# Peptides against a protein of PDB entry 7RZF: the designs that were tried, part 119

Target 1, 358 residues: chain A of PDB entry 7RZF
Amino acid sequence: PFQEEHLKQLYKIVPIKDIRNLYVTFPIPDLQKYYKSNPGHYLGHLIGHEGPGSLLSELKSKGWVNTLVGGQKEGARGFMFFIINVDLTEEGLLHVEDIILHMFQYIQKLRAEGPQEWVFQECKDLNAVAFRFKDKERPRGYTSKIAGILHYYPLEEVLTAEYLLEEFRPDLIEMVLDKLRPENVRVAIVSKSFEGKTDRTEEWYGTQYKQEAIPDEVIKKWQNADLNGKFKLPTKNEFIPTNFEILPLEKEATPYPALIKDTAMSKLWFKQDDKFFLPKACLNFEFFSPFAYVDPLHCNMAYLYLELLKDSLNEYAYAAELAGLSYDLQNTIYGMYLSVKGYNDKQPILLKKIIEKM
Target 2, 358 residues: chain A of PDB entry 7RZF as posed
Amino acid sequence: PFQEEHLKQLYKIVPIKDIRNLYVTFPIPDLQKYYKSNPGHYLGHLIGHEGPGSLLSELKSKGWVNTLVGGQKEGARGFMFFIINVDLTEEGLLHVEDIILHMFQYIQKLRAEGPQEWVFQELKDLNAVAFRFKDKERPRGYTSKIAGILHYYPLEEVLTAEYLLEEFRPDLIEMVLDKLRPENVRVAIVSKSFEGKTDRTEEWYGTQYKQEAIPDEVIKKWQNADLNGKFKLPTKNEFIPTNFEILPLEKEATPYPALIKDTAMSKLWFKQDDKFFLPKANLNFEFFSPFAYVDPLHSNMAYLYLELLKDSLNEYAYAAELAGLSYDLQNTIYGMYLSVKGYNDKQPILLKKIIEKM

## One batch from the design tools (peptide; made by RFdiffusion4, then SolubleMPNN)

Design b2_p15_8_s3 (from b2_p15_8, 9 letters changed)
Fold by OpenDDE base, seed 4:
Parts: sequence; C-alpha cells; structure tokens
Structure b2_p15_8_s3 (fold): chain B 358 residues (1-358), chain A 15 residues (1-15)
Amino acid sequence: as target 1 above (358 residues)
Amino acid sequence: MLKKPSYTPEVEAVL
C-alpha cells in the first residue's frame, strides 16, 4: 500500500510509443467485498461519463483531452486504486494542472449532489442487460477468465459477480469520494516530451521517468476547487431498454427481406430475425436526393451537412452507446445513409432524435 | 460499459 510519502507525487514518464497520457491515481480501500454495490463503478460511471456537463465534455471543449476513463483498478490484496486516465492533446500536456483542477471540481460536484439512487439503478440495469445478452466468447478464453475470477468470487456467483448490482450503498460511494482528494493523489504524465529530462529508470521495463513532489501550492489549488457551473450530472439515460420481448415469427417469414411498403416516396424492406432471437434490430435508411452528388459543390455541402449533423447528435451518442444502441451516418452517391442498431425497444427514441436534428 | 483503463506494463511498473 502507498504510504504518505508516496502521495502527492508527480511522475514524468517516457513511453516507448508516441502517446500522451495523464493518470490521476487515488489509493482506495479494497472494494472487492462490496462487488454487489460496486461504489467504484458508480463513481467511474459518473467521472467517466461523456455526455453534456461531463468532465470529458468540458476538457474536450478546451482542446486538452481526447478521451477519459475513470474507475477502480485492482491493487495488491487489501487495497485498490481509483484512476482517472485521459488521453492528452499537445495543448493538454501544457495544462495538466488545470485538467486536474477540473477533475477535482467535478469530484466536488459529485460531493455536493450526493449519491443518486437513480444513477445506481441505471448502472444496475445496464449491467443486467450486458449480462443477459452477453455474446458467446471463445471457450478457451472464457474458461481461463472464469478460472481467474474464482479467486475473488463465490462459485455460485462467479458468472454474475462482475455484472449484477444488488445494493445501493450511498455510504460506500461517499467513502470512496472521500478518498478522491488532492492530499491522496498520485499523478503520472506519460509523454515523449520528457525524453532526456528523466533521472530514473524502471528496473523491469527500462522505462525512463522522473519523480517529483507536487508543490503544496498546487495541492492547495486543487483542495480549493470550486463548483464549476459547467459540470452537471448526466440526465437519465432514456435509451436503456426495458422491453426484451421477442415477437413471434411471422407465418410468411422469408429468408430474404420482403418489400412490405412501396410508395412514391418510400420503399420498406423487412426481415424478421429467424436466427439469433435477440431483442435487437437494425434499421437502415437510404435517403435519395438528386442534389447530393450532382456536382462537387453539392457533394461537399452534403458532406458538411453530415459532419454538422453528427456533431449535433454527439449529446446522445454516448448515452445510446451505453444502452447498446448505435447509429451511423454516411454520405452516398445517391444521398445519405442512416443506420440505427441495437436493442429495438429504444430505437424509436434515438431515431426520433436523429430526425429532429436533421 | 466502463472502459477499463488500458495501462501499458511500462506505466504500471512506475505507478
């Protein structure tokens, strides 16, 4: 376990690959015994959220980060870490202190709002869906994975323990949040820009690094992280499927798509799933426009339109992805292609939002 | 799905 002398440390690390990463690590208690409530998953869901008012959304708006991951990581026996990892832009590498300030502002927002049972319920529902409709893995990999997790979970729960949440434990969420403090931080910055500026070499991998104490003034700046009014909790995820009914096969089910609607403005082809029997659909729309590819100007306008449309849909993309929905938008020589895929229950909601933005 | 942080062994050895 890290002792006090291991806290408030900054590591500047030279990677082999050309990558720019920031790791903000907090030592936390061992949460393994709390897998049924999984308070680290709750916090990782919020801190790692990509929607409007999220930490990532604000940091992306500044051009400082590309991606963010938040969550618990296993340590050795009896302790864990909570890690916030971001992929840094070149500009973000210059703003690491301010990025970490924004992390603490978001954490302070989570403290101010307190534990939300509805967020836990969404995590529970998402994980239950992921478990229920888990794809078939390769037997060799699956058995090896299960054999590994048998060290951590009862035999009876080994299949469910990584997925099924049972108990909302606001006390444990607060306990973990109380560990996410500047006084308990370890920072690692990974960048080739530290080449020739390091004084240590890691024994096993030969990784060059420098260790520095984080200045007390910087720790104090992070301790005094105000509520940033740009940070908001996510809205309820309206895309979480609740209906998993498999409709009976139609009596005249064809092995190929059947034309079920033919009009001057639309043709509709339908194929019922007769193979997988999943509560999933794939909606594909081809929009025809004689103007989409008439000349280079119209082609570029159609491209620009789709890029703007995609950008306008980014607010829903992450929530949809979490719920096992996806969309795709492409230019074609005939016009535009839209695909909506995933659980059929909430596809109409996503489709409606796409159409409202078009 | 919470993307598990993808750490490289080289970074994990220093952290």
Scores: peptide ipSAE 0.018, ipTM 0.497, DockQ to the pose 0.613
Fold by OpenDDE base, seed 1:
Structure b2_p15_8_s3 (fold): chain B 358 residues (1-358), chain A 15 residues (1-15)
Amino acid sequence: as target 1 above (358 residues)
Amino acid sequence: MLKKPSYTPEVEAVL
């Protein structure tokens, strides 16, 4: 476990690859015994959220960060880490202190709102769906994974322990959140810009790095992180499926798509699933326009329209993805292609939102 | 499902 002397440290690391990453690491207690409540997953869900009012949304709006991941990492026996990792832009590399300030402002927002049972319930439902409809893994890889997991979970629960949330434990959420403080931080910045500016070499990989103490003034700045009114909890995820009914196979079900509607303005083909028997569908739409590819100007306008449409849908994309829905939008020589895939129950909601933005 | 942090071996060795 890290001692006090290992806290409030900044590492400047030279990567082999041209990457710019920030790792903000907090030592936390071992949460393994709390797998039924999984407070680290709750916090990782919120801190790693990509929707409106999220930490990532604010950091992207500033041009500082491309991606964000938050969550627990296994340590050795008796301790874990909570890590916030971001992919930095070139500008973000200059604003690391401000990025970390925003992290602490978001964490302070989570403290002010307190643990939310509805957020836990969404995590529970999402994990239950992921377990129930889990894809078949390669037997060798799966067996090796399960054999490793047997060291951590009871035999009776080994298949479910990574997915089943049973208990809302606000006390454990607060306990972990109390470890996410500036006094308990380790910061690593990974960039080639530190080449020739390092004074240490790591023993195992020969990684060049510099270690510095974070100034007490900077720690105090992060400790005094105010509530930023841009940070909000996510809204309820309307895309979480609740109906998993599989309709009986029709007696006249064909192995190929049947034309079920033919009109001057639309053709519709339908194929019932006769193979997988999953509560999933694939909706594919081809929109025809004589203007889409008539000349280079119209082609570029149709391209720009789709890029703007995709951008306008970003607010729903993450919530849909979490719920096992996806969409795709492509330009074609005839117009536009839309695909909506995933659990059938909430596909109409996502489709409606796409069509309302079009 | 939450994206797990991707660590490079070089970063993991320093952390």
Scores: peptide ipSAE 0.028, ipTM 0.633, DockQ to the pose 0.673
Fold by OpenDDE base, seed 3:
Structure b2_p15_8_s3 (fold): chain B 358 residues (1-358), chain A 15 residues (1-15)
Amino acid sequence: as target 1 above (358 residues)
Amino acid sequence: MLKKPSYTPEVEAVL
């Protein structure tokens, strides 16, 4: 475990690749025994959320961060880390103190709202879906993985323990949140901009770095992180599937798509799944417009329209992705292509939202 | 998909 001398440290690291990353790391207790409640997954879900009022949404709006990941990492035996990792813009590299302030403001929002059972239930439902419809892994890799996790879980639970949440434990969520404090922080900034500005070399990889103590004034600014009114908990994820019924194969099911509707303005082809028997569908829409590619101006207008439409749908994209739904929007030489894929139960909701924004 | 946070080998060697 890190001693107090290893806390409140800033590492400036020179990467081999041209990457800009920030790692904000907190030492936490070993949560392995709490796999049934998985408080680190709950916090990782909220901190790593990409929807409106999320940490990532605000940091993107500032132009400082491209991507964000939050969650627990295994350490050595008997301790873990909670890590917030972001991909930094060039501007974000200049605003690392402010980015970390926003992280602590979001963590303070989570403390103020307290643990939410409905958020736990969504995590439980999402993980249950992921378990139930898990793709077949390569037998060798899967067997090796299971053999490794047999050291941590009862034999009867070894297949389910990484997925199935059983217990809402607000006390454990609060316990982990209490470790996510500025006094416990380790910061690593990874950028080529530190080349020639380092004073240490790591022995094993030859990684050039500089280690600095974070100033007490900066720690105190992060300790005094107020509630930022831009941060909100996610809304309930309306895309989580609840109906997994597989409709019986139709007696006249064709091996190829059949034309089931033909009108002056629309054709509809349908093929039932005869192979996988999953509660999933692929909806594909091709829109034809004689104006979409008539000249360079109309082509650029059609492109701009789709970019604006995608931007207007960003509020739903992440929630849909979490629920195993996806959409795609592309320009074609004939007009526009829309695809909606994933669990069929909530596809009508996502499709309706897309059409309402069009 | 909630990506699990991971260090690069370079970062893991320094931290």
Scores: peptide ipSAE 0.200, ipTM 0.862, DockQ to the pose 0.690
Fold by OpenDDE base, seed 2:
Order: structure tokens, then sequence, then C-alpha cells
Structure b2_p15_8_s3 (fold): chain B 358 residues (1-358), chain A 15 residues (1-15)
């Protein structure tokens, strides 16, 4: 484990690639024995959430961060790390202290709300879906993965242990949250802007870096992180599938799409899946408008409309993606194309939300 | 994103 002297450190690192990253790292206890509750996954789900009132949503609204990842990483024997990693904008590189303040404000919000059993249940259900409908891996990669995880899990659980949550452990969630404090932080900023401003070279990769102690005033600023009223827990994910029934093949099932509706205003083609036998569907809609491509002005208005529509749907996009749903919206020379793909059970909910924003 | 956070090798060697 890191000693106290290794905490409250700032590393300024020069990358080989032109990247801007922030790593906020906390030493945590070894959670491997708690894989059935996986408190680090619960916290990673919330901290790494992309919906309204999330940490990422607020940091994006300020133009400071493009992407955010939160979760546990394995350390050496007997300890782990919790890491919050963000992709920084050029502006975000100037606001690193304030970005980290917002991280601690969000963590403080999680402490104030306490552990939520419904969030654990969503994580459980999402992981169960991911396990049940997992794609076939390449045998060599799969065997190597299983051989690696046999060191951590009982033989009878080795296939399920990474996916199946069994126990809600609010005590363990609180224990991990108690380690996510400013006094326990290690910060790394990765940017080419530190070139020529470093005093150390790493032995193995020749990475140029500077190590500095984080000032006690900055640590105190983060310790005094208030509740930011912009941060909210996510709403329940309405897109999580619960029905996985596969309808039997119709006797008249055609290998090609059949025209099942033909009217002056609409045509509908249908093809049943005869190959994959998954509780998934692809809904494809082509909308025709005589105005969509009549002149350059209308073409640009149709483009702008679609970009605004996509932006208005961002609140649902992440929750749908987590649940294995996706949508696509494209301009065509005849109008607009909409595609909705993934688990069929909640597709009508996503489709309704899209149509209500159109 | 529910990705496991990972260091680049150059960052992992410094930390």
Amino acid sequence: as target 1 above (358 residues)
Amino acid sequence: MLKKPSYTPEVEAVL
C-alpha cells in the first residue's frame, strides 16, 4: 500500500501522444473477496454516469471535459485503486483544481444520499443481461482470460463471478466512499504543455514528469466541497429489458422482408429473425419530405434540425446504451432516416421518446 | 462509461 508520503501528490506527465488526461486516484482496500456485492462497480456506475445531473454532464457543460471513466483497478496484492479518469479540453487543463472540486462535490452527494438498493438492482440486472447475451469470444483469448481469473474465483463461479451480483452491501459502498477523500488523493495530469517544465525522467519508458506535493490549501478546498445542487442521482433506467421471450418462427417466414402494409402514406416490411434467435430487433424508418433537399437552404435547415433533435435526445442516449439499445438519425436526399436497434422489450419506449422530440 | 479505468503504460510507470 502507499504510505502517507505518497498521498496528496500531483504528477505532471509529458505524453508521447497529443493527449490531455486527468487521473484522480485513491488507494482502496482489496475488494476482490466482495465480488458478489462489487461496491467499486456500484460507485463506478454512479461516478461514471453520463445522464442529467451526472459529474460528466456538469463538466461537459463547462467545456472542461469530453469523457469520464470511474471505477476500480487492481493494484498489487492486498490493495486496489479507485480511479476517476477524464479527457480534458484545452480549457479544462486550466481548471484541473475546479474539476477535482466537482468530483468531490459529486462524491459528497453520494455520501449524502447514501447507498441506493435500486441502483444496485439496476447494476445487477444490466450485468445479468450482459452475461446472458454475451457474444462468443475467440477461444484463445477466452481460455487465457479464464486461466487468469481462476486465481481469484472458485472454479464453479469462474464464469459468472465478473457479472453476477448477488448481495447488496451498503456498508462496503460506504467503506469505499470513505476512502474517496482529498487526503488520500494522487493526481496525474497528462499534457504536452508540460514539455520543458519537468525535472524527472522515468526509467522504463523515459517519460518526462514533475512530482509536486498538492498544497494544503488546495486539499482543504476539496475537503470543504459543498453540495452542488446541479448534481443528482440518475433516474431509474426504463430501458433495461425484462422480457427475453423469443417468438417461434412463423411457418410462412420468408428469407427476405415481406411487405405487410402498403398504403399511400406508408409501406411496412417485416422479416423475422431466422439466424440469431436473440430478443433483439432492428426498427428502420425512412421519412420522405419533398422539402428536405429542394435547395441548399432547406438542406442546411434539415441538417440543423437533425443535430438539434440528436442534442435533445442526449438525456436518453446513455441510459438506452447501458440497456443495450441504440438509435441512429441521418439526413437523406429524400428526408430522414431513423434506426432503433437492440433488445426489443423497451424499443417502444425509446421510439416514443424520439417521436415526442420530433 | 462503465469501462474499467486503465493507465497508459507511461502513466502507470510514473504512478
Scores: peptide ipSAE 0.193, ipTM 0.869, DockQ to the pose 0.629

Design b2_p15_8_s4 (from b2_p15_8, 9 letters changed)
Fold by OpenDDE base, seed 2:
Structure b2_p15_8_s4 (fold): chain B 358 residues (1-358), chain A 15 residues (1-15)
Amino acid sequence: as target 1 above (358 residues)
Amino acid sequence: MLKKPSYSKEVEGVL
């Protein structure tokens, strides 16, 4: 485990690539024995959430961060790390202290709300879906992966242990949250703007860096992180599939789409899946408007409308993606194209939300 | 995003 001298450190790192990244790292206990509850996954799900009231949503609204990843990483023997990693904008690079303050405000919100069994259940259900419908791994990669995880799991559990959650352990969630404190932080900022401002070179890769102690005043600022009223727990993910029934092939099933509805205002083609046998569907809608491409002004208005529609749907996009649903919206020369893809069970819910925003 | 965070090699060598 890191000694106290390794905590409250700031590393300014010069990258080879033109990238701007922030890593906020916390040493945590080894959680391997708790794989059935996986408290680090629970916290990674919430901290890494992209919906309304999330950490990322607020940091994006300020123009400071593009992407956010939160979760556990393996360390050396007997400890792990919890890491929050963000992609920084140029403006975000100037606001690193305030970004980290917002991280601690969100962590404080998680402490105030306490562990939520329904969030654990969503993580369990999402992981079960991912396990059930995972693509076939290449034999060599799979064998090497299994050989690696045999050191951590019983032989009978080795196939499932990475995916299946079994036990809600609020005590372990609170234990990990108690390690996510400013006094335990290690910060790395990666930017080319530190070129010529470093005093150390790393031995293995020749990486130029500077190490500094984080000032006690900054640590105290983060320790006094208040509850930011903009942060909220996510709402329940209504897109998580629960029905995985595959309908039998119809005797009249065609290898191509059949026209099943033909009217003056609508045509409908249908093709049953005859190849994949997954509880998935692709819904494709082409909307025709005589006004969409009449002139450059109407074309630009149709483009702007679609961008506004996409923006208005961002609140659902992440929850749908987590549940294995996606949508696409495109301008066409005749109007608009909508595609909804993924697990069929909750597609009507997503489609309804899209139509309600149109 | 629910991804396992990974250090770049540059960060992993420094941390």
Scores: peptide ipSAE 0.206, ipTM 0.883, DockQ to the pose 0.636
Fold by OpenDDE base, seed 1:
Structure b2_p15_8_s4 (fold): chain B 358 residues (1-358), chain A 15 residues (1-15)
Amino acid sequence: as target 1 above (358 residues)
Amino acid sequence: MLKKPSYSKEVEGVL
């Protein structure tokens, strides 16, 4: 157990690689017995969210953070950690106190809204999809993984336990959220900028670091984190598939794409899946424009248009990715290429969102 | 991203 002396500590760590990372760590109780409700996954989903009104969205808007990961990590016997890890920009390295303030403002927003059953249901549905369509792992790696999991789960549940959400437990969500407080924080900053400014060496890897107590004034600043009106819960994920029907293979199914529509303005090729038998599709669109590559100016305008289009779609990209959908937009010498891939059920919704922004 | 957070080796030895 971390004693009080191990809390409210700042570690400045010198990396081997040129990386800038922040780790904000909270000691939490062992949650393994609560795998059916998985309150750490619920909180990790929200804190690690990348949509509008997320913690990452605000930190990116300030130019301080590139990426964010939130969730539980296994610890020593009877303890876990909740970790918020961010990749820092050079500017973000100067604003670590303010970054952590924003983390506590987001956590305070989660307290004010309380546990949401619909968010739990989305996590449940996403995990059920991930389980149902899990790629075949290599047998040896899978057997070794299952053997490790057998220490934590009943034999009958061992195959499902990592993906199974059955119980909405708002009490456990609140219990974990109550551990995410400034008084329980351990902060690690990883940067080469600390080279020659360290006073300790770690025994296992020879990592140079400095340990400092976080000033009580800074802790109080984080304790008094107000509600920031920029932070919002995510909206419902409209891209989560619900229909997994696989249509029968047609008798006339071709091994190659068949031309099913030929018009002056469009050609359409179709190939039914004859191999994978998954409720997935690949939609590929090639748009032709005589203006796309006529001169360097039009080429640059077409490039800028696609970059602006991608930027305007960022609000959907993360929700689509979580739901097992992806899109790609590329400039071609003839115009533009669009690809939509993943579960077929919600592809029309994503495609509509793309076309509405075009 | 909803990923399991992991420490780098440098952080894991210090924390």
Scores: peptide ipSAE 0.231, ipTM 0.892, DockQ to the pose 0.655
Fold by OpenDDE base, seed 5:
Structure b2_p15_8_s4 (fold): chain B 358 residues (1-358), chain A 15 residues (1-15)
Amino acid sequence: as target 1 above (358 residues)
Amino acid sequence: MLKKPSYSKEVEGVL
């Protein structure tokens, strides 16, 4: 267990690779016995969210962070870690204290809103989808994994325990959230900018680092993190599939796309899946415009239009990705290309959102 | 994103 002397510490670490990373780590209790509720997954989902009003969205808007990961990590026996890891910009490396302040402001927002059963239900549904449609693992690796997890789960649950959420436990969410405090923090900053500024060498890998106590004034600044009005809980993910019905193969199903609609303004090709038998579809749209490449001005306007369209769709991108949907928008020499891929059930919703922004 | 957090090797030895 970390004693007080191991908390409120800052580590400045020299990487081998040219990377800039921040790790904000909290010691938490061992949550293994709570796998059915997985409160660390709930918090990781929210803290790691990328939608509007998320921690990442605000830190990106400041130009300080490129990516964010939040969640639990196994520790030694009897404890775990909750980690918030960000990829830092050059500017973000100068604003680490303020980045961590924003983390505590978001955590304070989660305290103020309290545990949300609908968010747990979304996590449950997403994990159920991920389990149901999991790709085939290599038998040897899978058997070794199962043998390892038999120590933690009942035999009847061993295949499902990592994926299936069953119990909403707001008490456990609050318990973990109560450990995410400035007085419990361990901070690691990874940057080549610390080269020649370190005083220690790590024994196992020879990593050069400096350890410093975080000043009490900085801890107090983080303890007094207010509600930042830019932070919001995510909206309900409308893209989570609920229908997984696979339609029977039609008797006249062609091994290649068949032309099923031919009009002056549109051609439609269709191919039923005859191989995978998954509740997934690929929608591909090619739009033709005589103006797309008529001159350099129109070409640049068509490019700018698609960039603006992509930016306007960013609010849906992460929610779609979580739900196993993706879209792609590209300029073509004839106009534009749109692709929508993933679970078929909610593709019409995503397609409608795209069309409403066009 | 929701991902299992991992330390780089450099961080894993220090933390």
Scores: peptide ipSAE 0.233, ipTM 0.891, DockQ to the pose 0.648
Fold by OpenDDE base, seed 3:
Structure b2_p15_8_s4 (fold): chain B 358 residues (1-358), chain A 15 residues (1-15)
Amino acid sequence: as target 1 above (358 residues)
Amino acid sequence: MLKKPSYSKEVEGVL
């Protein structure tokens, strides 16, 4: 366990690659025994969320952060870490104190709302889908992984324990949230801008770094993090599949796409899956417009239209991705291409959202 | 995708 001297520390690290990263790390208890409730996954889901009112959404709106990851990492025996990792912009590198303030404001929002059983249920359902449709791992890698986790789980649970949530434990969520405090923080900033400004060299990799104590005034600012009204819990994910029925192969199923609708304004091709037998579909739409490529102005207008459409759909993109749905929008020389892929059950919902924004 | 947070080697040696 880190002693008090290892807490409230700032590490300025020189990378080999041109990268800008922030790591905000909290020592937490070993959560391995709580795998059935997995409170660190619940918190990682919320803190790492990318939807409207998320931590990432606000930090992106400031131009400070490109990506965010939140969750638990294994430590040495008997402790773990909770880590919030962000990819920093050049501007974000100047605003690290404010970025961390926003992290504590979001954590304070999670404390104020309390543990939500519906969010746990979504995590449970998402993990159950991921488990059920997990790709076959390489047998050697899988056997080695299972052998490693047999030390932590009962033999009957060893296949499911990493995926299946069983118990909603609000007490454990609150316990982990209570460790996510400024007094327990370790901050690492990774940037080439620290080159020639370091005073230490790490023994194993030769990494140049500087260690500084975080000023008590800064810790106190983070301790007094108020509720930021821009932070909201996610809305319920409407894209989580619940129907996994595989329709029987039609007697007249063709090995290639068949034309099933031909009209003056639309053609529709269909091919049933004859190989994978998954509750997944690929919907591909090609839109033709004689105006899309008529001149450079129309090309630029069609490009701008698609960028605006993508921006207007960004609110659904992450929730769809979590649920195993994706969409793609591209300009073509003839007009526009739309693709919707993933579990078939909620594709009509995502497609409707896209069409309502078009 | 909820990626598990991981340290880079550079951070792992310092932290």
Scores: peptide ipSAE 0.221, ipTM 0.885, DockQ to the pose 0.703

